# Ledger of designs, part 47: peptides against a protein of PDB entry 2N1D

Target 1, 169 residues: chain A of PDB entry 2N1D
Amino acid sequence: EVKVKIPEELKPWLVDDWDLITRQKQLFYLPAKKNVDSILEDYANYKKSRGNTDNKEYAVNEVVAGIKEYFNVMLGTQLLYKFERPQYAEILADHPDAPMSQVYGAPHLLRLFVRIGAMLAYTPLDEKSLALLLNYLHDFLKYLAKNSATLFSASDYEVAPPEYHRKAV

## One batch from the design tools (peptide; aimed at target 1 K11 L80)

Design b1_p27_6_s1 (made by RFdiffusion4, then SolubleMPNN; from b1_p27_6, 14 letters changed)
Fold by OpenDDE base, seed 4:
Structure b1_p27_6_s1 (fold): chain B 169 residues (1-169), chain A 27 residues (1-27)
Amino acid sequence: as target 1 above (169 residues)
Amino acid sequence: SDVEEVLNALLEDAEALRREEEEAARR
């Protein structure tokens, strides 16, 4: 198996996110004020500002593209709690051609890294490529941890309306 | 661990969704 280590700073947030949705019956506000695309762009720019070489920049861009693709593929089927399904259905109905990385934000992006390890285990990557990918994934997670105060907030959630509860059986 | 709890919750919900989709596809 492939293990992706979540920074200790972000573990409490994962639990809070889970609690907000599953126990408190809240929903993350969509479309996100800061979507996954923008978060990844900020990370890429951050890496560039750190004086990366052309090769490093290329690698970062490829990793960003990869994370985005994985997110868009996995969001609907792997990264949602049951309570979020009606919301997702509404998003699909209203924006059928929009990638989910333009709709969802940091909490759902963080969930990706909880699940991505299992997916990577079935991905035909050689050992060197996998190691490199994991290094960048951990680097990105460290970036999220460093910026957690601005990326993760309970204020981005709202209590689901009564009519929503009827849809979320 | 806390992360394991979240993982298990996501896995459970994903599996439930998969079952629902499979059942719907058979209809």
Scores: peptide ipSAE 0.356, ipTM 0.844, DockQ to the pose 0.722
OpenDDE base, seeds 1, 2, 3, 5: peptide ipSAE 0.339, 0.344, 0.297, 0.352; ipTM 0.836, 0.840, 0.820, 0.843; seed 3 fails the geometry check

Design b1_p27_6_s2 (made by RFdiffusion4, then SolubleMPNN; from b1_p27_6, 13 letters changed)
Fold by OpenDDE base, seed 3:
Structure b1_p27_6_s2 (fold): chain B 169 residues (1-169), chain A 27 residues (1-27)
Amino acid sequence: as target 1 above (169 residues)
Amino acid sequence: SDVDEVLAALQKSAEELKKELEKAEEE
């Protein structure tokens, strides 16, 4: 299995995220105030502004596109806790054609990187290519860590209403 | 380039995964 290293700064957040949802029975407010699309766009712009002759702008854009695609593919079936499934179903019913990258935010995006390693293990990449990809992913994770104070907050969660609890059983 | 190949592979793998997951949801 391919190991994607999560920055130490973000590991506690994964635990808090899990606790908020599973133990405290809260839900991330949807649609996200800052969705995955905007986060990725900010990252791309960040890389562009700090880019030099060695950085290819198209490469950053393609990495962003790849991350977005993986997120949209995996969100519904791989990145949600059981308690979040009724919320997801409601989102699908209300917005059946909307990509989830326009709905969900940073916490769920971070969850992707916990799972993506297993998926990458099945990609036909040699060691050199895989290392290159991992470098891009780790660079993005580093960006998330640098901006963690603004991207990850318990205030983005809210207590689920009583009627929701009945659906989540 | 190596970058192009890696990024292309990432996109392709995501698309393939999408198909697999969609199939699984339909079953």
Scores: peptide ipSAE 0.090, ipTM 0.695, DockQ to the pose 0.051
OpenDDE base, seeds 1, 2, 4, 5: peptide ipSAE 0.057, 0.081, 0.083, 0.073; ipTM 0.670, 0.687, 0.687, 0.676

Design b1_p27_6_s3 (made by RFdiffusion4, then SolubleMPNN; from b1_p27_6, 18 letters changed)
Fold by OpenDDE base, seed 4:
Structure b1_p27_6_s3 (fold): chain B 169 residues (1-169), chain A 27 residues (1-27)
Amino acid sequence: as target 1 above (169 residues)
Amino acid sequence: SDVDAVLKALEEDAAALAAEEAARAAA
C-alpha cells in the first residue's frame, strides 16, 4: 500500500471538516472563495519564487496538473460525505461543464490526499517515479499546512437549510 | 488514528454511493 502521510497540523482539520459536515450538518460554501485551481496556482508560484531550476519548475507544474486531474476525477464519487451529495448534484446541474477544481476548495482538496494512496497503488509507475511523486505530494501537503490558517476555516461552512436535510436523507 | 477515521468515513460513503448507482443502473 502506498501511504501518503498527512502533516500533523492538518489532521485536526480533517476531523473538524468531517464533524462540520456529518455531525453539525453544515456545508462548505460553494463556489469556494478560493478554489482548488487557485490553491494549486499559488503553490506553483510559491515554488517558483523560491528559485526553482527549470527541471523543478517543470516537475511542479506536472504535479499540479496531476493533482488537479485526480481531484476532478475523484471529487464526485470519492471525496464527498453522504450529506454533501445534494449540494454536488446542484453544482453539476448549474455548472455541468465546469471542473470541480474551479468550484471546490481546500477542505475537499485535503480529502484527496486521504484517499489518493490507494489510487497510487494501482498507478503504473516505477518505484523511482512513485517515490518522486510522493515527495512532491508531501511537499504540497507541507505547503497546505504552512498556510492552514488561511486555507481552512469553519467560517467557510454554513448551516444547511431545513429543506436541504430532506434531500440528504 | 483520526485520519483513519476520516478515511473510513469517506470510504463508507463512497461505497454506499457506488452501491446506489449500481442499483439504479440495474433497474
Scores: peptide ipSAE 0.448, ipTM 0.872, DockQ to the pose 0.750
OpenDDE base, seeds 1, 2, 3, 5: peptide ipSAE 0.426, 0.417, 0.410, 0.430; ipTM 0.865, 0.862, 0.859, 0.866

Design b1_p27_6_s4 (made by RFdiffusion4, then SolubleMPNN; from b1_p27_6, 11 letters changed)
Fold by OpenDDE base, seed 5:
Structure b1_p27_6_s4 (fold): chain B 169 residues (1-169), chain A 27 residues (1-27)
Amino acid sequence: as target 1 above (169 residues)
Amino acid sequence: SDVEEVLKALEESAEELREELEAAAEA
């Protein structure tokens, strides 16, 4: 088992996100005002501004690319609550060729790190490479925690209309 | 833990979706 530790600052948000969707029957506004692509880009630029060497910058870019790929692969089947499925279907119909990292935002990206550990357990990485990857993932999560006030807000959610409830059976 | 509750909820949702997709594919 590969365990990804979620920062304490972000744990309450995961619960709030879950509650907003499943109990309060709200939906995250899509397309996101700040999508996953932009969040990852900001992280990469942040790391660059910290005076990283060229080699470190390259590694960060690879990690960013990896996170993006995992997100795009897992979003539709692994990171949505049942109530969100009709919304996802509408997004696919309207934007069939768009990667979900350009549509969804921080809350769904955070959900990835809840599920990614199990996926990494089956990834053919040696112990050293896996440890390095985990270090970068934890570093990214710390970045999310540091910027949580601007990335996570209940105001980004809206009460689903009655028409949506009829579809979300 | 709170994270474990979220994980469980996501896993249950994903499993339900998988079952629905498999049923549709077999029909």
Scores: peptide ipSAE 0.514, ipTM 0.885, DockQ to the pose 0.771
OpenDDE base, seeds 1, 2, 3, 4: peptide ipSAE 0.510, 0.022, 0.511, 0.475; ipTM 0.884, 0.569, 0.884, 0.876

Design b1_p27_7 (made by RFdiffusion4)
Pose (drawn by RFdiffusion4):
Structure b1_p27_7 (pose): chain A 169 residues (1-169), chain P 27 residues (1-27)
Amino acid sequence: as target 1 above (169 residues)
Amino acid sequence: IPAPDHPITEEELEKLEEITERILETL
């Protein structure tokens, strides 16, 4: 199976997010302003601002779109805990206009790369095509971890009260 | 590294394959 190193800079954050959901019994039931699409655009324009190009412009642009669709095909199914089901229906009902790539903010973005390595093990391309994919994915994760101090806000996880757990049972 | 536990479906794999092919063609 494909061995992909998830940025060890973000490993404490991954465990922190998991710790908040499971151990701390905290849930993320609010729309975040610092959302995945905004970070995607920020990274997409970042590569352009350093070196204005046509050939790499659409490359970064569509790869970002790829992450966007990749995230959309996994967010509510593969990147979600069973305890997040109540908050999912809640946010979806309260804010039916807002995309999930926006409301769940940056903490839910890191989950994509955790699961996408497993699913891409069942769809094995050659090392070279996978290398270009992992190249840009790791490049994004490098930038992601670089700005992660002002990027991730796991502090928005609030402990789910017993009345709220009634929606999980 | 912890991750949410879920089954993987053939439809999801097909969508990933299609997205990946389009990205490689763009590059």

Design b1_p27_7_s1 (made by RFdiffusion4, then SolubleMPNN; from b1_p27_7, 8 letters changed)
Fold by OpenDDE base, seed 4:
Structure b1_p27_7_s1 (fold): chain B 169 residues (1-169), chain A 27 residues (1-27)
Amino acid sequence: as target 1 above (169 residues)
Amino acid sequence: IPAPEAPITEEELEKIRKITEKILKAL
């Protein structure tokens, strides 16, 4: 088993996110005011500003690119609650060629790190490679935790309209 | 920790594997 540790600061948000969607029947406003692409870009710039070497900067850029690709692969099939499926279908219909990293935001990005461990468990990796990858993923999660006040807010959700409820059933 | 639950497909795993290998080349 591959365990991706979620910072304690972000665990309550995952509960709130779950509650907003599944119990309060709200939806995250799309397209996101701050999408996954922008969050990853900010992280990369943040790492660059910390005085990283060229080699480390290259590594960060590849990790950012990889997280983006992880997200785009997993969003539609692994990161949505059932109530969010109609919204996703509408997004695909309206923007069939747009990567979901340009549409969705921080809450869905955080969900990725809850699910990615299970997928990595089926990916053959030596211990050294796995530890190295996890170190970078954990570093990114720490960044999300540090910026949680600006990245995660219940005000980014809204009550789904009655017509949506009919589609969600 | 709550999260969506969905079955994992072999196709998804293959994509994740390829992405992971690409990342690791840079680390």
Scores: peptide ipSAE 0.802, ipTM 0.976, DockQ to the pose 0.845
OpenDDE base, seeds 1, 2, 3, 5: peptide ipSAE 0.801, 0.802, 0.799, 0.800; ipTM 0.976, 0.976, 0.976, 0.976

Design b1_p27_7_s2 (made by RFdiffusion4, then SolubleMPNN; from b1_p27_7, 9 letters changed)
Fold by OpenDDE base, seed 2:
Structure b1_p27_7_s2 (fold): chain B 169 residues (1-169), chain A 27 residues (1-27)
Amino acid sequence: as target 1 above (169 residues)
Amino acid sequence: IPAPESEITEEELEKIRELTEKILKAL
């Protein structure tokens, strides 16, 4: 088992996110005011501003690129609750060529880290390589936790209209 | 911790494997 540790500060948000969508029948406002691309860019710039070596900077950039691609691969099939499916279909119709990292935001990005561990468990990695990767992923999660007040807010959700409910259920 | 429920496909898994390899080359 590959354990991706979610910071304790962010665990309650995953519960709130689930509640907003599944029980309150709300939807995250799309396109996100701050999308995944922007969050990753801010993280990369944050790391660069700390005076990292060239090698460390390169590593961060590749991790950022990797997280972006992880997200784009998994969003549509792995990171959406059933209630969100009609919204996703509308997004695909309106923005067929846009990567989902340019559309979705922090809550869906955080969901990635709940699911990615299971995927990595089936990737043949030696323990040292896995530990190194996890260190970078955990560092990014720590960044999300530090900025949680600006990245995660119930005000980014809205009650789905009645016509949406007819499509979703 | 709640999360969406879905089955992992082999295609998705392979994509994740390839991406992971790219990342690890830089680490």
Scores: peptide ipSAE 0.676, ipTM 0.961, DockQ to the pose 0.841
OpenDDE base, seeds 1, 3, 4, 5: peptide ipSAE 0.672, 0.671, 0.666, 0.665; ipTM 0.960, 0.960, 0.960, 0.959

Design b1_p27_7_s3 (made by RFdiffusion4, then SolubleMPNN; from b1_p27_7, 10 letters changed)
Fold by OpenDDE base, seed 1:
Structure b1_p27_7_s3 (fold): chain B 169 residues (1-169), chain A 27 residues (1-27)
Amino acid sequence: as target 1 above (169 residues)
Amino acid sequence: IPAPESEITEEQLKKIKEITEKILKKL
């Protein structure tokens, strides 16, 4: 498996996220106050403001676009705990044409990076290309870590109503 | 690290491959 290293400061959040959903039976509030599209836009603007030529602007844009596409492909089938499935079904019914990057937020985006490595392992890449891609993904993860205080909060979750709890595992 | 468990499909792998290749052409 391709190893995507999660920053140490974000690992506790993944545990909290898991606990909120699976043990406390809470749901992330949807649509997200700050969705994946907005987070990626902020990152792109952040990179551009640094004025560095090491990360070319067109490269940053492609990485942002790629992460968005990864997320939209994987959210519904790869990034949801069982308890979240009914919520996802409701979202699809109410907003069938909306990309999930406009609905979900930082916690689910972070989950992407826990799962994307397994997917990339099936993509034949030379070592240099893989290393380059991983460098950009890790750079984005560093950005998430830097902004973790504003991106990740238990207050963005709410206790699921009794009728939801009845139909969800 | 906890994560949701799910089955990987060939369709998803194909899409991931296409996205990845598109990114790498610009890096």
Scores: peptide ipSAE 0.743, ipTM 0.967, DockQ to the pose 0.772
OpenDDE base, seeds 2, 3, 4, 5: peptide ipSAE 0.736, 0.731, 0.729, 0.727; ipTM 0.966, 0.965, 0.965, 0.965

Design b1_p27_7_s4 (made by RFdiffusion4, then SolubleMPNN; from b1_p27_7, 8 letters changed)
Fold by OpenDDE base, seed 2:
Structure b1_p27_7_s4 (fold): chain B 169 residues (1-169), chain A 27 residues (1-27)
Amino acid sequence: as target 1 above (169 residues)
Amino acid sequence: IPAPDAPITEEQLAKIKEITEKILKAL
């Protein structure tokens, strides 16, 4: 299987994220104060500021676009805990035409990288192509780790109200 | 590492393959 290595700095966050939602019955505040689109844009600009060549910049932009598309494809069916389903349904009803990358934030984006490896295993790729792709994905994950203090916080979650519990159970 | 558990569908895989192919054209 294709292994996407999660930085050690971010592994504890995935545990906290799971705990907040599944055990503490909290929900990530939506729409996110800093959504996936914004995070990806900041990353692209960060890479540009490092003095990349035109070709390198083009590659980064396409990777950013690809991550966004990955996220929008997978969010609804692959990246939500059961407790989050009613919240997602409400978002779809209120914003049917909005891509989820404009609604959700860093925690759900990070979940993508936990799940994407299994899907890439079913995508026929030569070793060179896979290595290149993984290199860019890992570079982005390094960026997330570098900015983890501002991107991941339990304060972005809130206790779900009683009426929500009735919908979720 | 915890993560949501959901089955992978052929439709999802097809989309992922398409996106991946597009990315690789730029790399």
Scores: peptide ipSAE 0.777, ipTM 0.973, DockQ to the pose 0.813
OpenDDE base, seeds 1, 3, 4, 5: peptide ipSAE 0.774, 0.775, 0.773, 0.774; ipTM 0.972, 0.972, 0.972, 0.972

Design b1_p27_8 (made by RFdiffusion4)
Pose (drawn by RFdiffusion4):
Structure b1_p27_8 (pose): chain A 169 residues (1-169), chain P 27 residues (1-27)
Amino acid sequence: as target 1 above (169 residues)
Amino acid sequence: EEEEEELEEEVEEAEEDLEESAEEFEE
């Protein structure tokens, strides 16, 4: 299987997010302003602002779109805990206009890279094509971890009350 | 080194929980 190092800078955050959901019994039931698409655009423009180019412009642009679609095909199914099912239906009903790549904010973005390495093990391309993919993915994760202090806000996870657990049972 | 090994185990558990939750959702 493909061995992909998930940024160790973000490993404490990954465990923190998991710890909040499972151990702390906290859920993320609110729309965040710092959302995945915004960070994707921020990174996409960042590569352009350092070096204005045409050839790399669409490259970063569509790779970002790839992360966007990759996230959309996994968000509610592969990147979600069973305890987040109540908040998923809640947010989806309360805000049917807003995309999930927006309402779940930055903490749910890191989950994509955790699962995508596993799914891409069942779809093995060559090392070179995979290397370019992981190159840009790791480059994004490098920038992601760099600005993570003002990027992730796991503090928005609030402990789910017993009345709310009624939607999980 | 011990703290890193513990963190790696917690990361594996977090990945397993995501995998299990995905399997349960598919069912």

Design b1_p27_8_s1 (made by RFdiffusion4, then SolubleMPNN; from b1_p27_8, 11 letters changed)
Fold by OpenDDE base, seed 4:
Structure b1_p27_8_s1 (fold): chain B 169 residues (1-169), chain A 27 residues (1-27)
Amino acid sequence: as target 1 above (169 residues)
Amino acid sequence: MEEEKELEKRVEEAKKALEEDAEALLE
């Protein structure tokens, strides 16, 4: 397994997210106020503003594109708790052609980094490419940690209605 | 140190729960 280190500042949020969904039976409000696409765009712009060279800017864009792709592929099958399945089904029905990076937000994006390590272990990347990717993933996670106060909030969750509980068997 | 260990334990529990739910979908 490829180990992706989660910043200490974000670890409490992973626990809170887990608790909100699985114990408190809440759902993240969708579509997200700030979706994954927007978060990744902000990160790219942030890196650009720090005076990256053209080559580094290109690398950041590639990483952003990669994260987006992985998120869109993994969201439905790897990044949802069982309680969230009916919500996802509704999203697919209402937005069949929309990438999930335009619907979901920071909490689910953070879950990607909890799961992506195992997936990367099965990806045929050379050691240099993998190391570079991991460096950027950790850099992105540090960015999320720096902006955690604005990206992660329990107020973005709401108690699921009774009719939802009937679907979430 | 103890608080850190407890937090890490809970993170692993959350991770495990997510993995279990994903695996259940594949079955």
Scores: peptide ipSAE 0.634, ipTM 0.924, DockQ to the pose 0.816
OpenDDE base, seeds 1, 2, 3, 5: peptide ipSAE 0.629, 0.626, 0.624, 0.626; ipTM 0.923, 0.922, 0.921, 0.922

Design b1_p27_8_s2 (made by RFdiffusion4, then SolubleMPNN; from b1_p27_8, 14 letters changed)
Fold by OpenDDE base, seed 4:
Structure b1_p27_8_s2 (fold): chain B 169 residues (1-169), chain A 27 residues (1-27)
Amino acid sequence: as target 1 above (169 residues)
Amino acid sequence: MEEEKKLEEEVEEAAQALADDAAALLA
């Protein structure tokens, strides 16, 4: 099994996110004010500003591209609680050709790292490549933890209206 | 340590709920 360690600073948020959606029946406001594309771009720029070599910068770009791809593939089927399904259906109707990395934000991106480990276990990556990828994923998670105050907020959620509850059966 | 363990258990519960919902969609 491939296990991606979640930073301690982000663990409370995973719980709060779960609680907001499933227990408090709230929804993350979409489209996100700061979408996944923007978060990944900020990370890439952050890494570049720290004086990385050209090769290291290239590796960061590849990691960013990979995270984006996995997010876009997995969001609809792997990263949503049942209560969020009607919202997702509406997003697909309103934005049929838009990648979900342009619609969703930090909370759903964090959920990716809860689920991606199992997916990576079945990828045809050699041990060395997998280890390198995991190192970059952990580095990205540390970045999210460092910026958690600006990326994660309960104020980005809102109570779902009664008509939504009727759809969420 | 007790608080840390409790938090980890809640994280796992949240993760499992997400996995269960995904599995239900697949079924």
Scores: peptide ipSAE 0.628, ipTM 0.925, DockQ to the pose 0.829
OpenDDE base, seeds 1, 2, 3, 5: peptide ipSAE 0.623, 0.620, 0.623, 0.622; ipTM 0.924, 0.923, 0.923, 0.924

Design b1_p27_8_s3 (made by RFdiffusion4, then SolubleMPNN; from b1_p27_8, 16 letters changed)
Fold by OpenDDE base, seed 4:
Structure b1_p27_8_s3 (fold): chain B 169 residues (1-169), chain A 27 residues (1-27)
Amino acid sequence: as target 1 above (169 residues)
Amino acid sequence: SSEQERLDKEVAEAEQGLLDDAAALAE
């Protein structure tokens, strides 16, 4: 297994997100006001603004593309709590051709990093490439931590209506 | 600290929730 450490600043949010969905029966508002694509774009721009070399900029773009790809592949089957499945089904019906990185936001993106380590263990990456990737993933997580006040908010959730509860059984 | 231990436990529960729900979907 590959370990991806979640920053201490984001650990409370993982708990709050879990609590909001599973215990308080709330749903993240979709489509997200700030979707995963936008978050990744902001990160890339942030890295570029810090005076990185062209090679480093290229590497950042590759990492962003990779995160986006993994998110889009894993969202529906790996990153949702059971209570969120009816919402996901509705999203697929309303946006059949849209990548989920354009629909979902920061909370679900953070969940990716809870699960991605296990997935990376089965990738054909060599040790050096994997280490480099992990460094970038941790760097991105630190970026999320720095911007947590704007990216993570309970106000982005809303109480699911009674008719939704009937679908979520 | 005990506070950190509590937080880590809650994080583990959240993570386990995702694992359990994903497993249920795969069945």
Scores: peptide ipSAE 0.478, ipTM 0.894, DockQ to the pose 0.835
OpenDDE base, seeds 1, 2, 3, 5: peptide ipSAE 0.470, 0.461, 0.461, 0.458; ipTM 0.892, 0.890, 0.890, 0.889

Design b1_p27_8_s4 (made by RFdiffusion4, then SolubleMPNN; from b1_p27_8, 10 letters changed)
Fold by OpenDDE base, seed 1:
Structure b1_p27_8_s4 (fold): chain B 169 residues (1-169), chain A 27 residues (1-27)
Amino acid sequence: as target 1 above (169 residues)
Amino acid sequence: KEEEEKLEKEFEEAKKALEESAKELLE
């Protein structure tokens, strides 16, 4: 498979995220204070402010668009722990027309990159195209790592109420 | 199965999105 390396700075967060949800029975507060759309927008603006040429700017936009769409496709079925499924159902009921990139935030976005390597293994991309994509994905992950203090916090989670526990398997 | 078909569709859509992004990087 294609390996997408998660920065060491973010690996502890993946463990914390898992623990908060599965062991402590907490839920990420939705809609996110800072959603995936805004995170990707901030990244794009960050890259553009670094003096990229028009071509490089275009490339960043395409990568951002790809990540966003991939997230929106994969969130509901691939990125949620079992305990989060009732919450997702409620979100769909309350926001039926909203893309999940406008609802969920950094923790769930990071989960995407745990899975993305396996997905890339099935793409018909040539070696050069794959290498370029991987470079941008790693660049984005570095951005997440640099901003981890503002993007990842246990304070964004809350203990699920007893009524929720009855719904969750 | 419907669930399997749905899952496959989601994977295909995700792969397509990433693939298109990668292609644009080469242009």
Scores: peptide ipSAE 0.054, ipTM 0.643, DockQ to the pose 0.028
OpenDDE base, seeds 2, 3, 4, 5: peptide ipSAE 0.045, 0.028, 0.028, 0.054; ipTM 0.638, 0.573, 0.572, 0.640

## One batch from the design tools (peptide; aimed at target 1 G66 E69 L125 L132)

Design b1_p28_1 (made by RFdiffusion4)
Pose (drawn by RFdiffusion4):
Structure b1_p28_1 (pose): chain A 169 residues (1-169), chain P 28 residues (1-28)
Amino acid sequence: as target 1 above (169 residues)
Amino acid sequence: EEEEEAEEALEAVKESLEKLKEYLEEEE
């Protein structure tokens, strides 16, 4: 199976997010302003601002769109805990206009790369095509971890009260 | 050269996304 190193800079954050959901019994039931699509656009424009190009412009642009669609095909199914099911239906009902790639903010973005390595093990391309994919994915994760101090806000996870657990049982 | 490489990278992303969608459909 494909061995992909998830940024060890973000490993504490991955455990922190998991710790909040499971151990701390905290849930993320609110729309975050710092959202995945905004960070995707921020990274997409970042590569352009350092070196204005045409050939790499659409490359970064569509790869980012790939992350967007990759995230959309996994967010509610593969990147979600069973305990987040209540908040999912809640946010989806309260804010049916807003995309999930927005409301769940940056903490839910890192989950994509954790699961996508497993699913791409069942769809094995050659090392070279996978290398270009992992190249840009790791490049994004490098930038993601670089600005992660003002990027992730796991502090928005609030402990789910017993009345709220009634929606999980 | 840069253009060719960018095109190959994009083809790979599109192919892998299609295959991934097919695999998810099979699981469902």

Design b1_p28_1_s1 (made by RFdiffusion4, then SolubleMPNN; from b1_p28_1, 12 letters changed)
Fold by OpenDDE base, seed 5:
Structure b1_p28_1_s1 (fold): chain B 169 residues (1-169), chain A 28 residues (1-28)
Amino acid sequence: as target 1 above (169 residues)
Amino acid sequence: SEAELAKKLIEAWKEALEKLKKLLEELE
């Protein structure tokens, strides 16, 4: 199994995210004010503005595309807590053609990196290629950590209404 | 080279994503 290390700065947020949903019965406000697409775009632009080589710029774009695709594939089945499933069903009904990267935000994107390591085990990559990918993923995680104050906030969550609780049982 | 490695990685990753999509679709 491939291990993706989460920065220490972001580990407390994973706990807070879990607590907000499972214990406090809150939901992340959807659609996100800053969705996954926007976060990934900001990261790509950040890397480009630092004067990277053409090859590095190309690689960053492809890594961003890969992260987006993995997120869109895994969100509904792998990244949601049980309490969030009715909300997801409502999103699918209201926006059937919208990719989830345009709906969800930073907290759910961070959850991807908790699970992505196991999925990378199915990727036929040699040791060098895997190391390269991991370097890019860790670089992105460092970016999230540096911007954590603006990307992760409990104010983006709200208490679920009583009618939602009936659906979540 | 780094460029060659990046190309190989992208190609392999795309294939893996397609396999993942099919697997998850089958589980739904």
Scores: peptide ipSAE 0.106, ipTM 0.698, DockQ to the pose 0.456
OpenDDE base, seeds 1, 2, 3, 4: peptide ipSAE 0.043, 0.041, 0.048, 0.059; ipTM 0.616, 0.613, 0.661, 0.625

